# Ledger of designs, part 4: peptides against a protein of PDB entry 6PSE

Target 1, 78 residues: chain A of PDB entry 6PSE
Amino acid sequence: PSEEEEYARLVMEAQPEWLRAEVKRLSHELAETTREKIQAAEYGLAVLEEKHQLKLQFEELEVDYEAIRSEMEQLKEA

## One batch from the design tools (peptide; aimed at target 1 Q39 A40 V47)

Design b1_p9_5_s2 (made by RFdiffusion4, then SolubleMPNN; from b1_p9_5, 5 letters changed)
Fold by OpenDDE base, seed 4:
Order: sequence, then structure tokens, then C-alpha cells
Structure b1_p9_5_s2 (fold): chain B 78 residues (1-78), chain C 78 residues (1-78), chain A 9 residues (1-9)
Amino acid sequence: as target 1 above (78 residues)
Amino acid sequence: as target 1 above (78 residues)
Amino acid sequence: ADFFRALLA
């Protein structure tokens, strides 16, 4: 039998006291996991924003670089 | 009374059938939330890697840009 | 970004 099936049987055969304890345990784990999920999401958003800002800066620098490169090329060819 | 206190009382007064259902519900939510957390972490990690690569490219471009800028400055001053 | 925002909803 799988762990899942065994757990299911345990739940079915459990006394109320165990069930209440299990509800408490699961509630706690859910709360923790939810917090972790939120933190991960918030962090991910922050990184995305940072990446976006960096991308903008990079693109701006590319423009500036190409401008100078072009000017330099013109001067060298003259 | 807070929602938490009310819920706690509900759990304490609940019949086994409700408790089993609640265990099932919480288990399901925990599984889903866990999956979401993992996905968030994985995606966040991917974004971090992308940001890192972009940062490296940006820094490389900065070096190239400064080199050209410096050369251009020297030429203009001469 | 939508993915993370969805997780926060």
C-alpha cells in the first residue's frame, strides 16, 4: 500500500483526539507554507523588477555605446 | 472572538466526520500551496539567473563603453 | 510577473 493509502486509512480509523491534533498540525503547516509561498512570490517580483530596471539600463547603455561607436567609426574613416 | 478562536472552538466541538473532512481539506490545500511555493521558488531562481546573466552582459558592455569613451575623450583632447 | 502576482492574490 502507498503512503497515501495508509494515511487515508489512518484518518478513517482515527479517534477524534487524533483528528483534532491532525487538523492543528495541518493548519500550522499550511500557514507556514502559505507564508513561504508569499515570500517566494514577493521575492520573485522584486527580482523581476530589478531585472527589468537592469534591462532598461542595459538598453540605454547600448544606445549610448552605439552612438559613440558610430562616431568613432566615422572619425576613423575620415 | 477572533476567527481563529472561533475556528478552534469549531474543531474542538466537531464530530469525527467533520474532522476527517477538514483533514482532507487541509491536506489538499497544503499540497496545492506547497506546489505553488515550489513553483515560485523555481521561477524566482530562473529569474535570478537571467538577471545575473544580464548583469554580466551589462558589466561587459560598461567596460567596452568606457574603453571607447576614454579613447574618444583622448582624441577630442588631442 | 503575472505568475508571482497570481500567487499573491
Scores: peptide ipSAE 0.576, ipTM 0.874, DockQ to the pose 0.962
OpenDDE base, seeds 1, 2, 3, 5: peptide ipSAE 0.574, 0.573, 0.573, 0.570; ipTM 0.873, 0.873, 0.874, 0.873

Design b1_p9_5_s3 (made by RFdiffusion4, then SolubleMPNN; from b1_p9_5, 3 letters changed)
Fold by OpenDDE base, seed 4:
Structure b1_p9_5_s3 (fold): chain B 78 residues (1-78), chain C 78 residues (1-78), chain A 9 residues (1-9)
Amino acid sequence: as target 1 above (78 residues)
Amino acid sequence: as target 1 above (78 residues)
Amino acid sequence: EEFFRELLK
């Protein structure tokens, strides 16, 4: 049987004391995992914002670069 | 009493059937939350890679821009 | 971006 099936059987056959302990364990793990999920999401949003700012800076630099390049080309052709 | 204290009391007074259901509920939520956490981490890494690539492109453009700017400045001063 | 926002709800 799968580990999941074995666990399900264990839960079905468990005494109340074990079940209470398992609820406590799972609640703790859920709280920790939820915190980690939130941290990961917040970090992801932060990196997205950084990427967005970098993209804006890059696009601004591209405009400036093209302006200088065009001016340089005009001067060379004159 | 806090919600946590009330929940703890509920677990302590709960019947085995409720406890088994709660274990099942918590297990399910933990699995979902774990999946979401992993997904968030993976997506965060992907965005980091995109930001890194953009940073490299930006730095390369900065080098090119400074080269042209310097050349333009030299031409204007000559 | 919406993915991360949804995770924070």
Scores: peptide ipSAE 0.543, ipTM 0.873, DockQ to the pose 0.970
OpenDDE base, seeds 1, 2, 3, 5: peptide ipSAE 0.543, 0.542, 0.540, 0.542; ipTM 0.871, 0.872, 0.872, 0.872; seed 1 fails the geometry check

Design b1_p9_6_s1 (made by RFdiffusion4, then SolubleMPNN; its pose is not in this set)
Fold by OpenDDE base, seed 4:
Structure b1_p9_6_s1 (fold): chain B 78 residues (1-78), chain C 78 residues (1-78), chain A 9 residues (1-9)
Amino acid sequence: as target 1 above (78 residues)
Amino acid sequence: as target 1 above (78 residues)
Amino acid sequence: LEEYFRSLL
């Protein structure tokens, strides 16, 4: 039997005291995991913002670079 | 009473059938939230990698830009 | 931060 099936059987046969303890355990783990999920999302957004700012800077530099490149090319052709 | 206190009381007074249902509910939510947490972490890592690659490209462009800028400045000074 | 995200996996 899979662990899932065994767990399901355990839950079905469990006494109320065990079930209450399991509810408490699961509630705690859920709260902790939820906090971790949210924090991960927040940090991910922070990195996205940093990446976005870097992207903008990169694009600006590309424009400036192309301008200089073009100017130099024109000067060399003349 | 806080919602937490009320919930705790509910769990303490609950029948086994309700407790089993609650274990099932919490298990499901925990599994889902765990998946979401992992997904958030994976996305964060992906964005970090993208940012890193962009950073490298930006640094390369900065070097090239400074080289051209310097060359142009020298040409203008002469 | 990379280590942080890895720790969540």
Scores: peptide ipSAE 0.660, ipTM 0.879, DockQ to the pose 0.979
OpenDDE base, seeds 1, 2, 3, 5: peptide ipSAE 0.657, 0.658, 0.657, 0.656; ipTM 0.878, 0.878, 0.878, 0.877

Design b1_p9_6_s2 (made by RFdiffusion4, then SolubleMPNN; its pose is not in this set)
Fold by OpenDDE base, seed 4:
Structure b1_p9_6_s2 (fold): chain B 78 residues (1-78), chain C 78 residues (1-78), chain A 9 residues (1-9)
Amino acid sequence: as target 1 above (78 residues)
Amino acid sequence: as target 1 above (78 residues)
Amino acid sequence: MEEFFRSLL
């Protein structure tokens, strides 16, 4: 039997006291996991924002670099 | 009474059938939330890696830009 | 930040 099937059997045969304890356990774990999920999402968004800002800076630098490169190339060709 | 207190009371007064259903519900939500948490963490790591690569590229471009800027400045001063 | 994400896996 899979662990899932064994757990399902346990739940079906469990006494109310065990079931209440299991509800409490699962509720606690769900709350913790939910908090962690939300925090991960928030941090992920923060990193995305940082990456976005970095990308903008990179693109601006690319433009400036190309401008200087072009000017330098023109000076060398003249 | 807080929603938490009301829920706790409900759990204490609940019949086994309701408790089993609640265990099943919570188990399902926990599984989903756990998957979402892991997915968020993996995504965060991916974005961090992308940001890191972008930062390296940016730093390389900064070096190249400063080299050209310096050369251009020297040419203008001469 | 990386350690945080890793801790969730």
Scores: peptide ipSAE 0.624, ipTM 0.872, DockQ to the pose 0.975
OpenDDE base, seeds 1, 2, 3, 5: peptide ipSAE 0.623, 0.621, 0.623, 0.621; ipTM 0.872, 0.872, 0.871, 0.871

Design b1_p9_6_s3 (made by RFdiffusion4, then SolubleMPNN; its pose is not in this set)
Fold by OpenDDE base, seed 2:
Structure b1_p9_6_s3 (fold): chain B 78 residues (1-78), chain C 78 residues (1-78), chain A 9 residues (1-9)
Amino acid sequence: as target 1 above (78 residues)
Amino acid sequence: as target 1 above (78 residues)
Amino acid sequence: REEYFRSLL
């Protein structure tokens, strides 16, 4: 039997007191896991924003670099 | 009464059949939320890696840019 | 940050 099947059997055979305790346990775990999920999402968004800003800076530097490179190339070809 | 207190009362007064159904419901939600949390974490790690690679590229470009800038400056000062 | 995300896995 799988752990899932064994757990299902336990739930079916359990007394009300155990079931109430299990509801409480699961509710607690769900609340914590939900909070963690939300925090992870928020943190992920922050990282995305940082990446975006870095990308903008990179692209700006690329433009400046190409400008100087082109100027330098022209001077060397003269 | 808060929603939490009302829910707690419901659990205490509920019949075993309801409690078993609630355990099943909570188990399902916990499983889904856990999966979502994990996905968020994995996504965050991916973005961090992308940001890191971008940072490396940026720093490399900065070095190249400063080299050309310095060369150009020297030529203009001559 | 990496440690944070890894802690959630």
Scores: peptide ipSAE 0.659, ipTM 0.879, DockQ to the pose 0.971
OpenDDE base, seeds 1, 3, 4, 5: peptide ipSAE 0.658, 0.657, 0.660, 0.658; ipTM 0.879, 0.878, 0.880, 0.879; seed 4 fails the geometry check

Design b1_p9_6_s4 (made by RFdiffusion4, then SolubleMPNN; its pose is not in this set)
Fold by OpenDDE base, seed 4:
Structure b1_p9_6_s4 (fold): chain B 78 residues (1-78), chain C 78 residues (1-78), chain A 9 residues (1-9)
Amino acid sequence: as target 1 above (78 residues)
Amino acid sequence: as target 1 above (78 residues)
Amino acid sequence: MEEYFRSLL
């Protein structure tokens, strides 16, 4: 039997005291995991913002670079 | 009483059938939240990699830009 | 930063 099936059987046969303890355990783990999820999302957003700022800087530099490149090309052609 | 205190009381007074249902609910939510946490972490890593690649490209362009800028400056000074 | 996200996996 899979661990899932065994767990399901355990839950079905469990006494109320075990079930209450399991509810408490799961509630705690859920709260902790939820906090971690949210924190990960927030950190991910921070990285996205950094990437976005970097991209804007990159695009600005590209424009400036192309301007200089074009100017130099014109000067060389003349 | 806080919602937490009320919930704790409910769990203590609950019948086994309710407790089993609650274990099932919490297990499901925990599994889902865990998946979401992992997904958030994976996405964060992906964005970090994208940012890293962008940074490398930016640094390369910066070098090229400075080279052209310097060359133009030298030409203008002469 | 990378270590942070990896720690969550």
Scores: peptide ipSAE 0.623, ipTM 0.874, DockQ to the pose 0.961
OpenDDE base, seeds 1, 2, 3, 5: peptide ipSAE 0.622, 0.622, 0.620, 0.621; ipTM 0.873, 0.873, 0.872, 0.873

Design b1_p9_7 (made by RFdiffusion4)
Pose (drawn by RFdiffusion4):
Parts: sequence; C-alpha cells; structure tokens
Structure b1_p9_7 (pose): chain A 78 residues (1-78), chain B 68 residues (1-68), chain P 9 residues (1-9)
Amino acid sequence: as target 1 above (78 residues)
Amino acid sequence: LVMEAQPEWLRAEVKRLSHELAETTREKIQAAEYGLAVLEEKHQLKLQFEELEVDYEAIRSEMEQLKE
Amino acid sequence: KEFFESLLE
C-alpha cells in the first residue's frame, strides 16, 4: 500500500484522539507555510521594485549618453 | 445527546486543512520561483547598466579630450 | 506583481 492509501485508511479509521492531534499538527504546518508564503510574496514585490528603479536609472543613463554622443558627432565636422 | 459521535467533523477538518496546506504550498513555491526569476532579470540588467556606465565614461573622457 | 499582491490580501 502506498503512503497515500495508508494515510487515507488512517484518517477514516483512527480514533478521535489521533484525529485531534492531526488537526492540530496540520494547523501548525498551515500557519507556518502561510507565513512563508507571505514572506515570499513580499520578497517578490521588493525585488520587483528594485528592478523597476534600476530600469529607470538605466534609461536615464541612456539619455545622458545620447546627449554627449550627439554633440561629439556634430564636432567631427571640425 | 450523543452528538459526541463526531469523529466525522474531525475527519472533515483533517481533509480541509490538508487541502489548504497543499494550495498554500503551491502558492509559496510559485511565489519563490517568481522571485528567483526577477533576481535573474535584475542581474542581467545590472550587468547591462554597468556596461553603459563604462561606455558613458569612455565617451565623456574622449570628449573633454576634445580640448582646444 | 498582481500575483504577489493577491497573496497578501
């Protein structure tokens, strides 16, 4: 029997004391995973924002580069 | 009276939590994998930005060298 | 972004 069917048999046939402990165990597992899930989403938003700021800082540097480059090309007529 | 024949509720709770835990895990993993992708994207962009900085300095110094 | 915001709802 696979671990899944063994567990299914355990839930449908175990005593209430065991069922209560499993409810309790899963409640802790869910609370912790919910905490991890939330931190992962926050981390995503933070690095998404960092990336956004970097993109703007990059496009700003592109403009400054073009301005200097444009003036140099003009000067090569001298 | 003996509504105490209620292992059926506990069994319903085990199943409910097991499913919620599974979906929460998927969401967590999905969220982590997205976070890694943004880090990879930001890394590529950081590399490109530092390249543009160097090129920018190269032609800021190449000009100004235009000196008369 | 929307996906991460929805997880924080």

Design b1_p9_7_s1 (made by RFdiffusion4, then SolubleMPNN; from b1_p9_7, 3 letters changed)
Fold by OpenDDE base, seed 1:
Structure b1_p9_7_s1 (fold): chain B 78 residues (1-78), chain C 78 residues (1-78), chain A 9 residues (1-9)
Amino acid sequence: as target 1 above (78 residues)
Amino acid sequence: as target 1 above (78 residues)
Amino acid sequence: AEFFRRLLE
């Protein structure tokens, strides 16, 4: 039997006291997992913002670089 | 009473059938939340890698830019 | 960014 099937059987055969304890356990795990999910999402957003700022800086530098490169090229070809 | 206290009372007064259903519900939510957490972590890592690659490109461009800038400055001051 | 925002909702 799969672990899932075994667990399902356990739940079906369990006494109320065990079931209440299991509800409590699952609720706790869900709360913790939810917090971790939120933290991961927030971190992801932060990294996206950092990447975006870096991209903007990169694009600005590209513009400046091309300007100087072009000027230099013109001078050399004169 | 807080929502938490009300829920706790509900669990204590619930019949076994309700408790089994609640275990199933919580298990499902936990599984989904866990999957979301994992997905967030994986996507976050991907974004980090993208940012890293962009940073490397930026640093290379900075080197090239400074080289041309310096050369241009020297030419103008000659 | 929407992916992460959805997870926070």
Scores: peptide ipSAE 0.587, ipTM 0.873, DockQ to the pose 0.967
OpenDDE base, seeds 2, 3, 4, 5: peptide ipSAE 0.575, 0.575, 0.577, 0.574; ipTM 0.873, 0.872, 0.874, 0.872

Design b1_p9_7_s2 (made by RFdiffusion4, then SolubleMPNN; from b1_p9_7, 4 letters changed)
Fold by OpenDDE base, seed 4:
Parts: sequence; structure tokens; C-alpha cells
Structure b1_p9_7_s2 (fold): chain B 78 residues (1-78), chain C 78 residues (1-78), chain A 9 residues (1-9)
Amino acid sequence: as target 1 above (78 residues)
Amino acid sequence: as target 1 above (78 residues)
Amino acid sequence: EEFFRELLR
């Protein structure tokens, strides 16, 4: 049987004391995993914002670069 | 009492059938939350890579920009 | 962004 099936059997055959302990364990793990998920999501959003700001800066620099390039080209042609 | 205390009491007073159902529920939620956490982490890393590539491009443009700026400055001073 | 926002709901 799969580990899942074995676990299911364990749960079915378990005494209340074990079940209560398992509920407690799972609740704790769920809480921790939830915090980690939230933290990962927050971090992802932060990085997205950083990327967006960087993109804006990049685009601004591109504009400035093209302006100087154009001016330079004009000066060289004159 | 806090929700946590109330839940703890509920678990302590619960019958085996409820406890088994709760174990199943928590297991399911834990599995889902775990997948979400992992996915968030993976996506976060992907965004980080995108940001890093953008940063490299930005830095390259900065170098090019400074080169042109410097050359322009030299031409204007001459 | 929506993916991360959904995870925070």
C-alpha cells in the first residue's frame, strides 16, 4: 500500500489519544506552513515591486541614453 | 477563551469520528498549503532571476551611458 | 502579482 493508504489505516485504527496528538501536530505544521507560504508570497510581491522599479529606472535611462546618443550623433554630423 | 483555547477544548472533547475527520481535514489543508508555499517559492525565485537579468541589462546600459556622457562632456569641453 | 496576492488572502 502507498504511504497515504498506510497513514489512512493508521488514522482509522488509532486511539483517541493518538488522534488528538495528531490533530495537534497537524495544526502546528499547518500554522508553520501557512506562515511560510505568506512569507513567500510577501517576498514575491516585494521582488516584483523591486523589478518594476528597476524596469522604470531602466526605461528612464534608455530615454536619457537615446537623448545623448542623438545629440552626439548630431554633433558628429555637424 | 481564545479561539485556540476553544479549539483545544473541542479537540479534547471530540469523539474519535470527529478526530479522524479533523485529521483528514488538516492533512488536506496542510498538503494544499504546502503546495502553495512551494509554488510561491518557485515563482519568487523566477522573479528574482528576472530581476537579476534586468539588473545586468541596466548595469550594461549604465556603462554605455557613462561612456557616451563622458565622450559628450569631452567634446563640449574641447 | 495576482498569484502572490491570492496566497495572501
Scores: peptide ipSAE 0.543, ipTM 0.874, DockQ to the pose 0.962
OpenDDE base, seeds 1, 2, 3, 5: peptide ipSAE 0.538, 0.539, 0.540, 0.539; ipTM 0.873, 0.873, 0.873, 0.873

Design b1_p9_7_s3 (made by RFdiffusion4, then SolubleMPNN; from b1_p9_7, 3 letters changed)
Fold by OpenDDE base, seed 4:
Structure b1_p9_7_s3 (fold): chain B 78 residues (1-78), chain C 78 residues (1-78), chain A 9 residues (1-9)
Amino acid sequence: as target 1 above (78 residues)
Amino acid sequence: as target 1 above (78 residues)
Amino acid sequence: EEFFRKLLE
C-alpha cells in the first residue's frame, strides 16, 4: 500500500488522543507553510518589481545609446 | 477567546469522526499549500534568474554606452 | 535567492 493508504488506515484506527495531536501537528504545519507561501509570493512580487524597474532602466539606456550611436555615426560621416 | 482558543477547545471536545475528518481536511490543505509554496519558490527563482540575465545585459550596455560616450566626447573636443 | 531555495528544501 502507498504511504497515503497507510496513513489513512492509521487515522482510521487511531485513538482520539492521537487524532487530536495530529490535528495540532497539521494545523501547525499548515500555518507555517502558509506563512512561507505568503512570504514567497511577496518576495516574488518584489523581485518582479525589481526586474520591471531594471527593464525600464535598460530601455532608457538603449534609447540613449542609440541616440549617441547615431550622433557619433553622423559625426564620423561628416 | 481567540479563534485559536475556540478551535483548540473544539478539537478537545470533538468526537473521533470529526477528528478524522479534520485530519483529512488539514492534510489536504497542507498538501495544496505546500504545492503552492513550492510553485511560488520555483517561480521566484525563475524571476531572479531573469532579473540576473537582464542585469548582465544592462551592464554590458552600460559598458558599450560609456565607450561610445567617451569616444564621442573625444571627437567633440578634438 | 537563498530564500526561495530554502523553501524548496
Scores: peptide ipSAE 0.549, ipTM 0.874, DockQ to the pose 0.959
OpenDDE base, seeds 1, 2, 3, 5: peptide ipSAE 0.546, 0.548, 0.548, 0.548; ipTM 0.873, 0.873, 0.873, 0.873

Design b1_p9_7_s4 (made by RFdiffusion4, then SolubleMPNN; from b1_p9_7, 3 letters changed)
Fold by OpenDDE base, seed 4:
Order: structure tokens, then C-alpha cells, then sequence
Structure b1_p9_7_s4 (fold): chain B 78 residues (1-78), chain C 78 residues (1-78), chain A 9 residues (1-9)
């Protein structure tokens, strides 16, 4: 039997005391996992913002670079 | 009483059928939340990699820009 | 970005 099937059987045959303990365990794990999920999401958003700022800076630099490049090219052609 | 206290009381007074249902519910939520956490982490890493690549490109462009800027400055000073 | 925001809802 799969672990899932064995667990399902355990739950079905479990006494109330075990079930209460399992509810407590699962609640705790859910709370922790939820916190971790939120932290991961917040971190992801932070990185996205940093990436966005960097992209803006990059685009500005590209514009400046092209301007200088063009000027330099014109000077060389003259 | 806080919601937490009420929930705790509910769990303590619950019948086995309710407890089994609660285990099932919590297991499901935990599985979903875990999946979301993992996805968030994976996507965060992807964004981090994209940011890293962008940063490398930006740094390369900065070097090129400074080179042209310096050359232009020298030409203007001459 | 929406993905991360959705996780925080």
C-alpha cells in the first residue's frame, strides 16, 4: 500500500486522542508553512522590485550610451 | 474568547467524525500551502537569476559607457 | 508579480 493509503487507514482507525494530536500537528505545520509561503512571496516581490529598478537604470544607461555612441560616430564620420 | 481558544475547545470536544474531517481538511490545506510555498521559492529563484543576468549586462554596459565617455572627454579636451 | 501578490492574499 502507498503511504497515502496507509495514512488514510490510520486516520480512519484512529482514536480520538490520536486524531486530536494529529489536528494539532497539522495545524502547527500549516501555520509554519503558511508563514514560509508568505516570506517567500514577500521576498519574491522584493527581488522583482529590485529587478525593476535595475531595469529602469539599465534602460536609462542604454539611452545615454546610444547618445554618446551616435555623437562619437558622427564625429568620426566628419 | 479568542478564535484560537474557541477552536481549541471545539477540537477538545469534537467527535471522531469531525476530527477525521478536520484532519482531512488540514491535510489538504497543508498540501496546497506547501505547493504554493515551493512555487513561490522557485519563482523567486527565477527572478533572482533574471536580476543577476540583468546586473551583469548592466555592468558590462557601464564599462562600455565609461570607455566611450572617457574617449569623448579626451577628444573634447584636445 | 501577480503570483506573489496572490500568495499574500
Amino acid sequence: as target 1 above (78 residues)
Amino acid sequence: as target 1 above (78 residues)
Amino acid sequence: EEFFRALLE
Scores: peptide ipSAE 0.550, ipTM 0.874, DockQ to the pose 0.971
OpenDDE base, seeds 1, 2, 3, 5: peptide ipSAE 0.546, 0.547, 0.547, 0.547; ipTM 0.873, 0.873, 0.873, 0.873

Design b1_p9_8_s1 (made by RFdiffusion4, then SolubleMPNN; its pose is not in this set)
Fold by OpenDDE base, seed 4:
Structure b1_p9_8_s1 (fold): chain B 78 residues (1-78), chain C 78 residues (1-78), chain A 9 residues (1-9)
Amino acid sequence: as target 1 above (78 residues)
Amino acid sequence: as target 1 above (78 residues)
Amino acid sequence: LEEYFKSLL
């Protein structure tokens, strides 16, 4: 029997007082886990934004680098 | 009365059949939300790693850029 | 932040 099956049996055989306590416990854990999920999503978005800004800076630097590289190449070939 | 207070009252006045169903519902939602939280965390870690790699590439390009810039400056001043 | 995400796993 899986833990889930045992838990299901416990729920089926439990008294109302235990069931009320379990609803309370699960509600609390759900609220906490939901908060954690939301916060993780928010932080994930923040990191994505930072990554995006960094990518833009990187691409700008690539353009600047290629410009100087090209100028240097022209100067060396002349 | 807040929704939480009303819900608490419903739980206190509910029959065992409702309570068992509610435990089942909350257990399912908790499992789902937990999975989503974990997925959000894994995604956050992945984005952090990508950002880190991008930062390393950016820093390497900065070094290369400064090297060429310095060489160009020296050539122009000579 | 890495440790934060790890703490959620």
Scores: peptide ipSAE 0.654, ipTM 0.878, DockQ to the pose 0.980
OpenDDE base, seeds 1, 2, 3, 5: peptide ipSAE 0.653, 0.652, 0.650, 0.652; ipTM 0.878, 0.877, 0.877, 0.877

Design b1_p9_8_s2 (made by RFdiffusion4, then SolubleMPNN; its pose is not in this set)
Fold by OpenDDE base, seed 4:
Parts: structure tokens; sequence; C-alpha cells
Structure b1_p9_8_s2 (fold): chain B 78 residues (1-78), chain C 78 residues (1-78), chain A 9 residues (1-9)
């Protein structure tokens, strides 16, 4: 049987004391995992914003670079 | 009492059938939240890598820009 | 940040 099936059997055969402890354990893990998920999401959003700002800066620099490059090219062709 | 305290009381007073159902519910939520956490982490790492690559491109462009800018400045000062 | 995200996997 799979670990899941064995665990399911354990839960079915468990005494109330074990079940209460398991609810407590699972609740704790769920709370922790939820916090981690939220934190990961928040960090992801922050990085997305940083990437967006960097992209804007990059695009601005590209415009400036192309302007100077074009001017330089014109000067060299003269 | 807080919702947590009320829930704790509910667990303490619950019948085995409720407890088994609650273990099942929590296990399901934990599995789902874990997947979501992992997905958020993977996404965050992907965005970090994209930001890193963009930063490298930006820094390279800055170098190129400064080179052309400096050359242009020298030409204009001559 | 990267280390944190990696720790979640």
Amino acid sequence: as target 1 above (78 residues)
Amino acid sequence: as target 1 above (78 residues)
Amino acid sequence: LEEFLRSLL
C-alpha cells in the first residue's frame, strides 16, 4: 500500500487522543506552510516590481544609447 | 475567546468521527497549500533569474553607453 | 531571498 493508504488506515484505527494530536500537528504545519506561501508570494511580487523598474530603466537607457549611437554614427560619416 | 481557542475547544470535545474528518480536511489543505508554496517559490526563483539576467544586460549596456558617451564628449571637446 | 525561496522547495 502507498504511504497515503497506510496513513489513511492509521487515521481510521486511531484513538481520539492520537487524532487530537494529529489535528494539532496538521494545524501547526498548515499555519507554517501558509505563512511560507504568503511570504514567498510577497517576495515574488517585490521581485517582479524590481524587475519592472529595472526594465523601465533599461528601456530608457536603450533610448539614450541609440540616440548617442546615432549621433556618433552621423559624426563619423561626416 | 479567540477563534483559535474556540477551535481548540472544539477539537478537545470532538467525537472521533469529527476528528477523522478534520484530519482529512487538514491533510488536504496542507497538501494544497504546500503545492501553492512550492509553486510560489519556483515562480519567485524564476523571476529572480530574469531580474538577474536583465541586470547583467543593463550593466553591459551601461558600459557601452559610457564608452560612447565618453567618446562623444571627447569629440565635442575637440 | 533566493536562499529563502529555495528552502521552500
Scores: peptide ipSAE 0.544, ipTM 0.874, DockQ to the pose 0.980
OpenDDE base, seeds 1, 2, 3, 5: peptide ipSAE 0.542, 0.541, 0.540, 0.539; ipTM 0.873, 0.873, 0.873, 0.872

Design b1_p9_8_s4 (made by RFdiffusion4, then SolubleMPNN; its pose is not in this set)
Fold by OpenDDE base, seed 4:
Structure b1_p9_8_s4 (fold): chain B 78 residues (1-78), chain C 78 residues (1-78), chain A 9 residues (1-9)
Amino acid sequence: as target 1 above (78 residues)
Amino acid sequence: as target 1 above (78 residues)
Amino acid sequence: MEEFFRSLL
């Protein structure tokens, strides 16, 4: 039997006291996991924002670099 | 009474059938939330890696830009 | 930040 099937059997045969304890356990774990999920999402968004800002800076630098490169190339060709 | 207190009371007064259903519900939500948490963490790591690569590229471009800027400045001063 | 994400896996 899979662990899932064994757990399902346990739940079906469990006494109310065990079931209440299991509800409490699962509720606690769900709350913790939910908090962690939300925090991960928030941090992920923060990193995305940082990456976005970095990308903008990179693109601006690319433009400036190309401008200087072009000017330098023109000076060398003249 | 807080929603938490009301829920706790409900759990204490609940019949086994309701408790089993609640265990099943919570188990399902926990599984989903756990998957979402892991997915968020993996995504965060991916974005961090992308940001890191972008930062390296940016730093390389900064070096190249400063080299050209310096050369251009020297040419203008001469 | 990386350690945080890793801790969730």
Scores: peptide ipSAE 0.624, ipTM 0.872, DockQ to the pose 0.975
OpenDDE base, seeds 1, 2, 3, 5: peptide ipSAE 0.623, 0.621, 0.623, 0.621; ipTM 0.872, 0.872, 0.871, 0.871

## One batch from the design tools (peptide; made by RFdiffusion4, then SolubleMPNN; aimed at target 1 I38 L48, target 1 (a further copy) Y43; its pose is not in this set)

Design b1_p10_1_s1
Fold by OpenDDE base, seed 4:
Structure b1_p10_1_s1 (fold): chain B 78 residues (1-78), chain C 78 residues (1-78), chain A 10 residues (1-10)
Amino acid sequence: as target 1 above (78 residues)
Amino acid sequence: as target 1 above (78 residues)
Amino acid sequence: REAYFRALLE
């Protein structure tokens, strides 16, 4: 039997006291995991924003670079 | 009473059938939330890696830009 | 991907 099937059997055969304890355990784990999920999502958004800002800076630098490159090329051709 | 206290009371007064159903519900939600957390972490890491690659590209461009800027400055001062 | 992360916060 799979662990899932064994767990299901355990739940079916469990006494109320065990079930209440299990509800408490699962509730706690769910709360913790939910917080961790939220933190992960918030972190992901933060990194996305940082990446976006970096992209903007990169594109600005590219524009400046091309401007100088073009000017340099013109000066060298003169 | 807080929602938590009310829920605690509900669990204490619940019949085994309700408790088993609640265990099942919580287990399902925990599994889903866990998957979401893991996926969020993985996506966050992916974005972080993309940001890192962009940072490297940016730094390379900065070096090239400063080189051209310096050369341009030297040409203008001559 | 922003939408994905935001969806996780809902």
Scores: peptide ipSAE 0.607, ipTM 0.877, DockQ to the pose 0.971
OpenDDE base, seeds 1, 2, 3, 5: peptide ipSAE 0.605, 0.603, 0.603, 0.604; ipTM 0.876, 0.876, 0.876, 0.876

Design b1_p10_1_s2
Fold by OpenDDE base, seed 4:
Structure b1_p10_1_s2 (fold): chain B 78 residues (1-78), chain C 78 residues (1-78), chain A 10 residues (1-10)
Amino acid sequence: as target 1 above (78 residues)
Amino acid sequence: as target 1 above (78 residues)
Amino acid sequence: MEEYFRKLLE
């Protein structure tokens, strides 16, 4: 049997005391996992913002670079 | 009483059938939240990698830009 | 930050 099937059987056969303890355990794990999910999402958004700002800086530098490159190219061709 | 206190009382007074249903509900929510946490972490890693690659490209462009800028500066000063 | 995300995947 799979671990999931064994766990399902355990829940079906468990006494109220075990079930209450399991509800408490699962509630705790859910709260922790929810906090981790939220924190991961917040950090992901922060990295996205940093990437976005870096992309803007990169595009500005590309414009400046192409301007100088074009000027240099014109000087070399003259 | 807080919602948490009311819930705690409900768990303490609940019949086994309700407790089994609650274990099933919490297990399902934990599985979904865990999947969402993993997805958030994977997405965060992907954005970090994209940011890292962009930073490398930015630094390469900065080197190229400074090379052309320096060459142009020397030509203007000559 | 990378270590943080990797830890969440463990």
Scores: peptide ipSAE 0.574, ipTM 0.870, DockQ to the pose 0.983
OpenDDE base, seeds 1, 2, 3, 5: peptide ipSAE 0.572, 0.571, 0.571, 0.572; ipTM 0.869, 0.869, 0.869, 0.869

Design b1_p10_1_s3
Fold by OpenDDE base, seed 3:
Structure b1_p10_1_s3 (fold): chain B 78 residues (1-78), chain C 78 residues (1-78), chain A 10 residues (1-10)
Amino acid sequence: as target 1 above (78 residues)
Amino acid sequence: as target 1 above (78 residues)
Amino acid sequence: LEEYFRSLLE
């Protein structure tokens, strides 16, 4: 039998006192895991925004670089 | 009374059949939330890596840009 | 991906 099947059997055979304790434990873990999920999502959004801003700066620098490169190339050809 | 206090009272007064159902419900929600948290963390890490690679490319371009800028400045001063 | 992260905050 799998651990899941064994756990299911424990729940079926458990006394009310154990079941109340298990509800409390699971509620606590769910609350913590939910907070962690939300935090992970918020951090993901923050990094995406930072990456986007960096991409814009990179593209602006590419434009400036190509302008100077082109001018330098023209001077060398003359 | 808060919703949390009311829920706690429900758990205290509940019959075994309700408690077993609640354990099953909470276990299911915990499993789903855990999967979502892990997936969010994995995607966040991927975006961080992409941002890091972009930062390295940006810094390399800055070096190349400053080299050409400096050369152009020297030519103008002569 | 942005929409994905936003969906997790709902």
Scores: peptide ipSAE 0.628, ipTM 0.876, DockQ to the pose 0.976
OpenDDE base, seeds 1, 2, 4, 5: peptide ipSAE 0.623, 0.625, 0.627, 0.624; ipTM 0.876, 0.876, 0.877, 0.876

